# Designs tried in a protein design run: peptides against a protein of PDB entry 4KTY. Part 213

Target 1, 266 residues: chain A of PDB entry 4KTY
Amino acid sequence: YVLNDIGVIFYGEVNDIKTRSWSYGQFEDGILDTCLYVMDRAQMDLSGRGNPIKVSRVGSAMVNAKDDEGVLVGSWDNIYAYGVPPSAWTGSVDILLEYRSSENPVRYGQCWVFAGVFNTFLRCLGIPARIVTNYFSAHDNDANLQMDIFLEEDGNVNSKLTKDSVWNYHCWNEAWMTRPDLPVGFGGWQAVDSTPQENSDGMYRCGPASVQAIKHGHVCFQFDAPFVFAEVNSDLIYITAKKDGTHVVENVDATHIGKLIVTKQI

## One batch from the design tools (peptide; made by RFdiffusion4, then SolubleMPNN)

Design b2_p28_6_s1 (from b2_p28_6, 13 letters changed)
Fold by OpenDDE base, seed 2:
Structure b2_p28_6_s1 (fold): chain B 266 residues (1-266), chain A 28 residues (1-28)
Amino acid sequence: as target 1 above (266 residues)
Amino acid sequence: SDYEELEYDDRKKDLDKPLSKQAASILK
């Protein structure tokens, strides 16, 4: 989880799983220096750089450009006129070196690009890390641990009222570390995500969230456990908004979100 | 493809959740 410099990222649909090769390049010239530079840009104290909890959280913030002029600008508009299309990237090296050279955010990334670069960052700094792909990944934006899908009376989605969304797939990272800040037993794999999705205490970042905590429903454990929990466990709540302003729950789907979660087999 | 399935909810397997009717949803 640290030594491998080439990986495989899963994407596509749950019924049509696809793979993408990704070169992490954590041992390439200038990459470690760039990772240190990223922490410098984050103004991270030297004392915190040895703490994987702090490092992974800072990394989750800095791999995306939001808030802090971090590494990657996300774009999902299918235009990408002012940079490199997300699908054109084959690894982390060019992205990180461009960031180091230009000192400006690199365009553009989507989830697998963020996850790829973040994986390089973690591995460079000696944190065991892997990429995880979640099919039917929920994006809960109101922290209620459910996906509220509002429907018109004709059954079509009311896009104005529906704020929550579901990714066909989403990639994030798991980082291995002890969690002395949590109760015993909640170390090990921690979910961290650099794709800018939600604000976490003032910044677009996510994690580290204990995978063990999430497995057992301990969403009160820092960091961002409710969000990660929702990504994999949210119920879909289909709500019809009536003309009189009342809401009627038409259906609940408790099986759709987090249909399949995969990582590269060792 | 060589993938390892991960479990983020040990309870999901234990829950006999009925399949609900699928309605329109927003997928990105």
Scores: peptide ipSAE 0.204, ipTM 0.602, DockQ to the pose 0.450
Fold by OpenDDE base, seed 5:
Structure b2_p28_6_s1 (fold): chain B 266 residues (1-266), chain A 28 residues (1-28)
Amino acid sequence: as target 1 above (266 residues)
Amino acid sequence: SDYEELEYDDRKKDLDKPLSKQAASILK
C-alpha cells in the first residue's frame, strides 16, 4: 500500500463495475517535494508532519482547491473549457507537478481524480493508503444521517425541496494509522476524503474517520464520522409533500445506500 | 474478481433505484 505506484480505481454502476488504471507515481522526481510544498502551503507546523492524523486531515483539505488554493478544482458541469477534463487524467504526477510549477489549483478533477492524487500524497509521505469506491454513495447535507427525498403528489421528485443527493459512485481513501485519540480498537483503516462535499469545522475536508467506528455506528468519534456514516449507511426516506403543506413518509429504504464498497484486492 | 468487498454495513442486502446524481465524466 506504500510501494505500489500503479493502481486500479473502480467506477461505473453497481451492476456494471468498471476499472481504470491510475499511476500514483509517488517515487517520481519532484513528487515528494510537491507533497512537502502542499504541507507548506497549508502552513502545517513541523511537529504535525509526523502525525498521520494531522497529515491526512490536512491532505483532505489541500488536495481540493476550496478554502486554501489547494491542488485540484472540482467540476461536474461537463464543460471543462478552462482546463483538462477529469477523464483525461491517467495519474497523479502531471497534476502534482503542474500544481508545484504554477502554484495555482489545477483544473479539473472529480472524485476518482481527487482520490488518485490524495493516494499519491499519502503514500509519498509513508502512510499506507488505498482507494475505496462506494456505489450509491449518499451526500447528506443537513447532518440527519438520512437521505430525504421529497416527492410531489404524482410521485415525481421535488428537486426544490430535495437537497440531499446520491452519487452513482464515489471514491475516497482509506489510510492506515493508529488512533491514540480514540478508544482502543479504532485504529487501522481511516476514511479520508479530499473531494469537496461538506464543510468540516470551517473547511472542505473529511476525516480521518475510523472505519471500525463507522462499522459499529460510533458517529461521535472524530473526525466527520456522521458524514462518512451517512455515505455508506443512510436510509432513503421518501416523503410526499402534499398541497396542504403536510409531509408524509411514503417509504423507507435501508438497503440502497452503500450497496457495494470495493477496493483493489492485495 | 479483482476487487475486495469492504463491509461498512452488514444491513446492505437488496438493490433499489433512488434519486442519484451522475458523475459528469466517464472514465475511458
Scores: peptide ipSAE 0.258, ipTM 0.637, DockQ to the pose 0.333
Fold by OpenDDE base, seed 3:
Structure b2_p28_6_s1 (fold): chain B 266 residues (1-266), chain A 28 residues (1-28)
Amino acid sequence: as target 1 above (266 residues)
Amino acid sequence: SDYEELEYDDRKKDLDKPLSKQAASILK
């Protein structure tokens, strides 16, 4: 999980799983220097740079450009006139080297690009890491651990009322580390996500969240466990918005979100 | 490629895709 230079990222649909190759390039010239530069830009204390908890959390913030002029600008509008389309990237090296050279955020990324670059960052710094793909990944924006889907009386989604969203797939990272800040047993794989989805205590970042904690429903454990829990375990609540302004819960689906979660088998 | 299924929640079941607000990646 540290030495592999080329990986595979899963994407597509749960019924049509696709793969793409990704070159991490953690050993390429200039990449380690760039990772250090990223931490410099984050103004990360030198004493914290040896702590994988702090490093992964800073990385989750800095791989996205939001808040701190980090590495990648996300775009989902299918118009990429001022940069490179997310699908055109084949690895992390060009992105990181461009960032180091220009000292400006690189355009553009989506979840697999963020995850690819973040994976390079982690591995480059000696943190075992892998990319995880979650099919039907929830984006809970009100921290209620459920997906509130509002429907019109005709059955169509009310986009004005429905603030939560579901990704057909979403990629994030898992990083291996001890968690002395948590109770015994919650070390190991930690979910971290650099795709800018929600604000976490003032910044667009996510994790490290203990995978063991998520599995056992311990959402009180830092960091961002509720959000990660929601990504994989949210219930879909279908609510019909009546013409009179009343809301009626029509259905609850506890099986749709996190239908399949995969990583490359090494 | 071979993949490993991760166990975040083993209670998930295969159901038909319901109506929902979904965001799709532009990766095709």
Scores: peptide ipSAE 0.153, ipTM 0.555, DockQ to the pose 0.391
Fold by OpenDDE base, seed 4:
Structure b2_p28_6_s1 (fold): chain B 266 residues (1-266), chain A 28 residues (1-28)
Amino acid sequence: as target 1 above (266 residues)
Amino acid sequence: SDYEELEYDDRKKDLDKPLSKQAASILK
């Protein structure tokens, strides 16, 4: 999880799983220097740079360009005229070196690009890390631990009543660390996500969230456990929005979200 | 790259069909 410089990222659909290679290149010239530069840009205190909790959280924020002129600009509108299309990247090295050279965010990334670069960052700093792909990954926008699907009285979906959404797949990272800030047993793999999805205490960042905590429904544990929990466990709540303003729950589907979570075993 | 960018899928569109009422709970 630290020494491998080439990985596989899962993507596609749950019934049509695809893989792509990604070169992490954590040992390439200039990459470690760039990772240190990233932490410098984050104005990270030297005392915190040895703490994987702080490092992973800062990395989560800095791998995306939002808030802090971090590494990657996300784009999902299929317009990539001012940079490189996300699918054109084959590894982290070119991205990180461009960031270091230009001192400006690199365009463009999507989840696997964010996850790839973040994986390099973590591994460069000696944090065991892997990329995880979640199929039917929920994006809970209103922090209610459910995926709201609003229906008109005629049964048609009204997508304007909620910002909740579902990714056909989403990639994030898991980083291995102890969690002395949590109860015993909730160290180990921690979910961290650099794809800018939701604001977490003032920044677009996510994690570290204890995988064990999430598995056991302990959403009160820092950081961002409710969001990560929702990504993998949200129930689909079908709500009919009545003309009188009332909402009626018509159906609940507990099987759709997080149908498959995969990572490469190395 | 030969890989497709298929990250986002608005699943709400796929669910655009009438559903039978199974549970009646009013959310306020």
Scores: peptide ipSAE 0.015, ipTM 0.456, DockQ to the pose 0.058

Design b2_p28_6_s2 (from b2_p28_6, 11 letters changed)
Fold by OpenDDE base, seed 1:
Structure b2_p28_6_s2 (fold): chain B 266 residues (1-266), chain A 28 residues (1-28)
Amino acid sequence: as target 1 above (266 residues)
Amino acid sequence: SDYEELEYSDRKKDLNKPLSPQAAAILV
């Protein structure tokens, strides 16, 4: 499974699930070298390069261009005038080789592109990895584990007050590793995400977050468990912002976020 | 189905958004 060169990424809508083939190319010429180059650009110490916790965390930072001139520039504006549209990519190889050659961030990616490249990175470095798609994926912007949706008195969304958002779908990665830094039982699959969403201790990165910890509500475990928990399990809190400045909770929806989380079946 | 459903929570949840490009939205 983890040795497959071609994968499937799920996307679209929960009621219209779509699939896209993605060539990981982890065994293609120059790809491993590029992954090592990425770690070099991150100035990762040699001792850390054998630690999947450190490697996956560095990878989550470096696959995106933010902070450190990493691999991919994200864009969601549908213009893509100065690069390749995210939908035009078919695999990781061209992206990684372009990055290695140009030594500049590659334009452009969205979540599945980030996840595809990150999956290649992890696999190249001997970390078992897969891509996960979450439908109705929350982006908690204020780290309160809920989606605060502010409404005008007429029931329309107040876009000025509402900072949180929900993706129709979001792709991230799970990486398999032991977690000696966590209590026993929280190894195995770890959520890691290279799509730049939120700052984590000074960088746009996410994870590794123990899937077992998240599943059981242990959001105190490093790294970024609260954010990943929110992506899959946030309650939607509908708040009416009254003209007098008071806020009233009108409704709570505990079933909307993380409606379907899928990965390729083995 | 060619997918495996994963469980990140004991709670299952529901929401609607657009096709191929990833898009952020607020659903009311």
Scores: peptide ipSAE 0.261, ipTM 0.686, DockQ to the pose 0.387; fails the geometry check
Fold by OpenDDE base, seed 3:
Structure b2_p28_6_s2 (fold): chain B 266 residues (1-266), chain A 28 residues (1-28)
Amino acid sequence: as target 1 above (266 residues)
Amino acid sequence: SDYEELEYSDRKKDLNKPLSPQAAAILV
């Protein structure tokens, strides 16, 4: 999880799993220097740079451009006029080197691009890391650990009322580390996500969230465990907005979100 | 490519079962 410089990222649909190769290039010239530069841009103190908890959290913030002029600008509207379409990237090296050279955010990324670059960052700094793909990944917007989907009486989604969303798939990273800040048993794989989704204590970042904690419902453990829990465990609550202004829960689906979570087999 | 299935919750026990019919949802 540190030495492999080429990986596979899973994407597509749960019923049609697709793969793409990704070159991490953590050993290529200039990449380590760029990762150090990223931490410099984050104004991370030297004492923190040896702590994988701090490093992964800073990385989750800095791989996205939000808040801090980090590495990648996300785009999901199919408008890529001022950069490179997310699908055109084949690895992390060109992105990181462009960032280092231009000192400006690189356009554009989506989840697998963020995850690919973040994986390079983590591995480059000696943190074991892998990419995880979650099919039917929830994006909880209001931190209530459920997906509130409001429907019109005709069955169409009421986009004005519906704030939560579901990705057909979403990629994030797991980083291996001890968690002395948590109770014993919650080290190991930690979910970290650099795709800008929600604000975490003032910045678009996510994690490290203990996978063991999430698995066992310990959402109170730092960092961002509720959000990651929701990504994989949210119930879909289908609510019909009636013409009289009342809301009626029509259905609850507890099995749809996080239908399949995969990573490359070692 | 071979993949490893991960478990993030003990409640997700039917991951390999076909999807049940669903209502409209916002998918991106």
Scores: peptide ipSAE 0.217, ipTM 0.631, DockQ to the pose 0.602
Fold by OpenDDE base, seed 4:
Structure b2_p28_6_s2 (fold): chain B 266 residues (1-266), chain A 28 residues (1-28)
Amino acid sequence: as target 1 above (266 residues)
Amino acid sequence: SDYEELEYSDRKKDLNKPLSPQAAAILV
């Protein structure tokens, strides 16, 4: 399935799962050259280009435009006047070729667009990759491995205090590789994410995070394991902010985040 | 586009749900 140039991306809601096709086009003319160009723009040394750990991490940074004039500009504010709406893209090829031609970031993407382009990038460079969709995906803003939801005394969310957020769904990638930098058993699928969500050691990037590490709660394992763990395993902590400034934990929901994680079956 | 515009959830709407009763509360 990793050799397919057309994929399926899951989206929608957990109770209404939807699919869309995505053309990866990893074998089309100019695409591999563009992927090499991306690594050139990242100033990636030649020695690192054979290391899937380094390549996937660089890719996670470069598929988004932040920090390094990478491939895609994200937009979630429903303003797409200066580019292509995220939903208008049907595959990676046009995006990558535009990037190569213009040498400027392409507008615009959201998670599935990032994941689609990143999947092409990984596959072009010989890294087995797939797209994963997480329904009720947490965005832990303060790196505390939980979603702190602050409530007013009336029970409504205090958006000013609540910094963490939840996506109805989020798409990222899993890349297959060995992890000699980790203990034995933590190779295999690695979560990598090119959607700009959080800063990771100075750049908007994410991963590779060992899926096995995440499953076993080894959040100390590089890279970005705490963030990925939070995306799929965070407890929702409902905290009432009292008028006197005190905080009271009212409820803990351990079932909401990461309610369903899906990928295309083999 | 032939595809549906995909959106992320509204945080307020998504997170603003009823609470289940808890036996204990913790001050933080």
Scores: peptide ipSAE 0.039, ipTM 0.523, DockQ to the pose 0.057
Fold by OpenDDE base, seed 2:
Structure b2_p28_6_s2 (fold): chain B 266 residues (1-266), chain A 28 residues (1-28)
Amino acid sequence: as target 1 above (266 residues)
Amino acid sequence: SDYEELEYSDRKKDLNKPLSPQAAAILV
């Protein structure tokens, strides 16, 4: 399963689940060398390259172009004039080889492209990995573990005040590793995400966050557990901003975020 | 589709919407 060179990525919406084939190509010529090159570009010490915690965290940073001229430039505006539309990619190989050849970020990706390339990266480096899709995935912008939706007095969303957002779906990766830096029982699958969403200690990266820790609400465990927790478990808080400057909670929805989380069945 | 449902939380949630490119929205 985790060694398959072709995978399936789930996308779409919770009531209309779609699948996309993705060629990981982790065994194709030049791909491993490119993954090593990515770590070289990250200036990763040789001693750290044997540590899946460090490797996955570096990978989450380097698969996106932000901060460090990493592999992929994200775009969500449906204007892809200076590159390849995200939907046109069918696998990781062309992206990684282009990056290696040009030594410049490749345009463009969205979450499944990031996840696909990141999955190849992890697998090439001997880290068991899979792609996960979360339907109604929250993006908590202020790290308060809730989605603050500000409303006008007429009930419409105040887009100026509302900074948080929800993806219809979001793809990230799970990487299998031990976590000697965490208490016993929090190894296994770790959430890692290369889609640039939020800054984590100075870089757009995410994870590894223990899935077991997230499941049991241990958001204090490194790395980025609060953010990943929010992606799957945030409450939607609807807040009306009154003219007098007061905020009134109009509604709380605890059932919307993280409606369905799926991966390819083994 | 041949998928496995994963549990990131003990909380169960309810929402149904169709498949498209990834899009951010504020859901009201």
Scores: peptide ipSAE 0.322, ipTM 0.738, DockQ to the pose 0.418; fails the geometry check

Design b2_p28_6_s3 (from b2_p28_6, 13 letters changed)
Fold by OpenDDE base, seed 4:
Structure b2_p28_6_s3 (fold): chain B 266 residues (1-266), chain A 28 residues (1-28)
Amino acid sequence: as target 1 above (266 residues)
Amino acid sequence: SDYEELEYDDREKDKNKPLSSQAASILR
């Protein structure tokens, strides 16, 4: 998890799983320096740099450009005229070195690019890390632990009534660490996500969230456990919005979200 | 090329899934 400099990232759809190679390059010249530079840009206290909890949380914030002029600018609008299309990246090295040299956010990334760069960052700093792909990944925008799908009376989806969404797939990271800030048993793999999805206490960041806690339904633990839980376990609530303003729950699907979670075993 | 195919596919795959078709199936 630390020594492998080339990985595989899963993407596509649950019924059409795809893989791509990603060069992490955590041992390449200038990469460690860049990771330190990232922490410097975050104004991270030196005392915190030895704490994987703090490092992973800062990394989660800094790998995306939001809030803090971090590494990558996300783009999902299919307009990449001012940079490199997300799909053109083959690894983390060029991205990180460009960031270090230009001192400006690099354009552009999507979830696997964020996850790839974040994986390099974590591994470079000695934190065991892997990329996780979740198919049918929920994005709970209103923190209600459910995915609200509003339907018109004709059965068509009304996307204007909620900001909740479902990615066909989403990539994030798991980082291995102890969690002395949590009850015993909730160390180990921690979900962290650098793709800018939701604001977490003032910044676009996510985690570390205990995978064990989430697995056992404990969403009360820091950080961002409810959000990560929702990504993998949200019920789809189909709600018909009536013309009179009333809402009627038509159906609940507890099986759709988090249908498949895949990570490379290394 | 495989690269070009991946480029286009990757862009289209990293997006919100339309749920309209699935929603319609539930209502039937």
Scores: peptide ipSAE 0.052, ipTM 0.602, DockQ to the pose 0.068
Fold by OpenDDE base, seed 2:
Structure b2_p28_6_s3 (fold): chain B 266 residues (1-266), chain A 28 residues (1-28)
Amino acid sequence: as target 1 above (266 residues)
Amino acid sequence: SDYEELEYDDREKDKNKPLSSQAASILR
């Protein structure tokens, strides 16, 4: 989880699982220096740099460009004229070295690119890390632990009212650490995510959230456990908005989200 | 090219899942 410099990232759909190779390059020249530079740009105190909880949280913020001129600009508009298309990247090295050289955010990333770069960052700093792919990954934007899907009378989705969304797949990271800030038993793998999805206490960041806590429904544990829980275990609530302003729940799907979570075990 | 096809596929796969068709099928 630290020594491997080449990995496999799962993507696609649950019924058509695909894989792509990713070069992490954590031992390549200039990469560790760049990771340190990222923490410098975050204005992270030296005392915090030895704490994997702080480091992973800062990394989740800084691997994306939002808020802090971090490493990667996300784009999902299929127009990448001002940079490199997300699919063109094959590893973290070129991205990190470009960031270090230009001192400006690199364009462009999507979830697997964010996860790839973040994995390099974590591994460079001695934090065991892996990439996780969740199929049918929910994006809860109102922190209610459910996906509210508003429907027109004809059964089509009302895109104006529907703010929550579901990714066909989403990639994030798990980082291994002790959690002395949590009750006993909630150390180990922690979910962290650098893809800018939601604001977490003032910044686009996510985690570390205890995988054990999430697995056992302990969403009260820091950080961002409700969001990560929703990504893997939210119900889809189909709601028809009536003309009188009332809402009617038409259906509840408790099985759609988090159909499969895949990670490379070695 | 193979690359263009792969790139296109990647772009299409990294999007929000459209739920409109699924929702319609459930309600009809």
Scores: peptide ipSAE 0.084, ipTM 0.628, DockQ to the pose 0.059
Fold by OpenDDE base, seed 3:
Structure b2_p28_6_s3 (fold): chain B 266 residues (1-266), chain A 28 residues (1-28)
Amino acid sequence: as target 1 above (266 residues)
Amino acid sequence: SDYEELEYDDREKDKNKPLSSQAASILR
């Protein structure tokens, strides 16, 4: 995982799985320096830089530009006039070097770009890491472990009431580390996500969340386990908003979210 | 090739899209 310079990222839809190559470039000139610079910008204590828990959490915050002028600005509005379209990137190197040179956030990224850059960051710092793609990935906005989809009486989504969302696919990272801060058995792969989705204790960051804990339904462990759990195991609750202001649950779908989780094993 | 430039149409398909707008179609 650490030594592989070129990877594959899965994307598309569950019925049309696609792959794209991504150059991580963790050994390219200037990349390690840039990763150190990222931690410097985060004002990360030197003593913490040897701790993969702290490093991965800081990385999840700093790979996105929110809060801290981190590496990448996300854009989902299909307007990329002030930068590079997310689909134009083929690797992490140009992004990281631009960030280091300009000292300003790089435009633009979406989930696979965030995951690609974050994977480089982790691998560059000696943390085994991989990219994970989740099809039908939930974005739980209110931390209730369910997706509340509000519908008008005509069946259209009420966008004002619906705060939660489901992505056709979402990419994040898993980083390998021990978790001495957790009970025995919850080390190993940890979910970390640099795509700015939700605020976690004051910053747009996510993880490290124990994959083993999540798989066993343990959401009480730090960090952001409920959010990651919801991404892969939320029930869809379709609620019709009546004209009289009442809400009626029309359907519950417990099988839609997290339909397929894919990662490349190296 | 794995490095082929995605066609413009393919680039649009590459986008991460919310499915919330399609909820009505899911229920039908």
Scores: peptide ipSAE 0.109, ipTM 0.634, DockQ to the pose 0.067; fails the geometry check
Fold by OpenDDE base, seed 1:
Structure b2_p28_6_s3 (fold): chain B 266 residues (1-266), chain A 28 residues (1-28)
Amino acid sequence: as target 1 above (266 residues)
Amino acid sequence: SDYEELEYDDREKDKNKPLSSQAASILR
């Protein structure tokens, strides 16, 4: 994984899976220096820079611009007039070099752009990493491990009663590392996400969350395991909001979220 | 232009986006 400088990112919809090439460019001139600069901007302690747990967590925060003037500004409102549309990027190199030269966040990214740049960051620093695409990816905003869908009495969705949402697809990263801070067996692949979705202890960051722990329902381990668990395992709860203010659960779907999780094998 | 339209269409296809309220409603 570390040695591959070109990759494939899966996107689209579960019924129409698409792929795009992405140049990671972790060996290109200036990229390592930029990754070090990112850690400098994060004011990361030198002793922590050899710890993949700390590095991946800092990377998840710094690849997005929130909180710390990190690398990428996200945009999902179809307004890209003040930068580059997310779909126009073909790799990490131009983004990282622009960040290094301008010393300002680069516009704009969405999940695959965040994941692409983050993958470069991890690989550049010697951390084996891959991009994962989850179709029907839940965004649990209230940390209840379920996806609440509120309905009016007429059956129409009321989007004002919850901030929970389901992405058509979402891309994040898995980084390979030992987890001496966790019980034996929870090393290996760790989910990390630089797309700014939720605040984690004061910053928009996510992970590292043990994939093995999540797979076995252990959401109590650091970091952000409940959020990552919800992305792939949330139940859809359909709730009718009555005019009298009462809520009634109408249906539960335990099969829709995390319909397909795809990653490149090499 | 046709190119702009195609480019726009491609951009829409690439987007990471929340499912519409209608789509969510269909899933029940």
Scores: peptide ipSAE 0.186, ipTM 0.646, DockQ to the pose 0.055; fails the geometry check

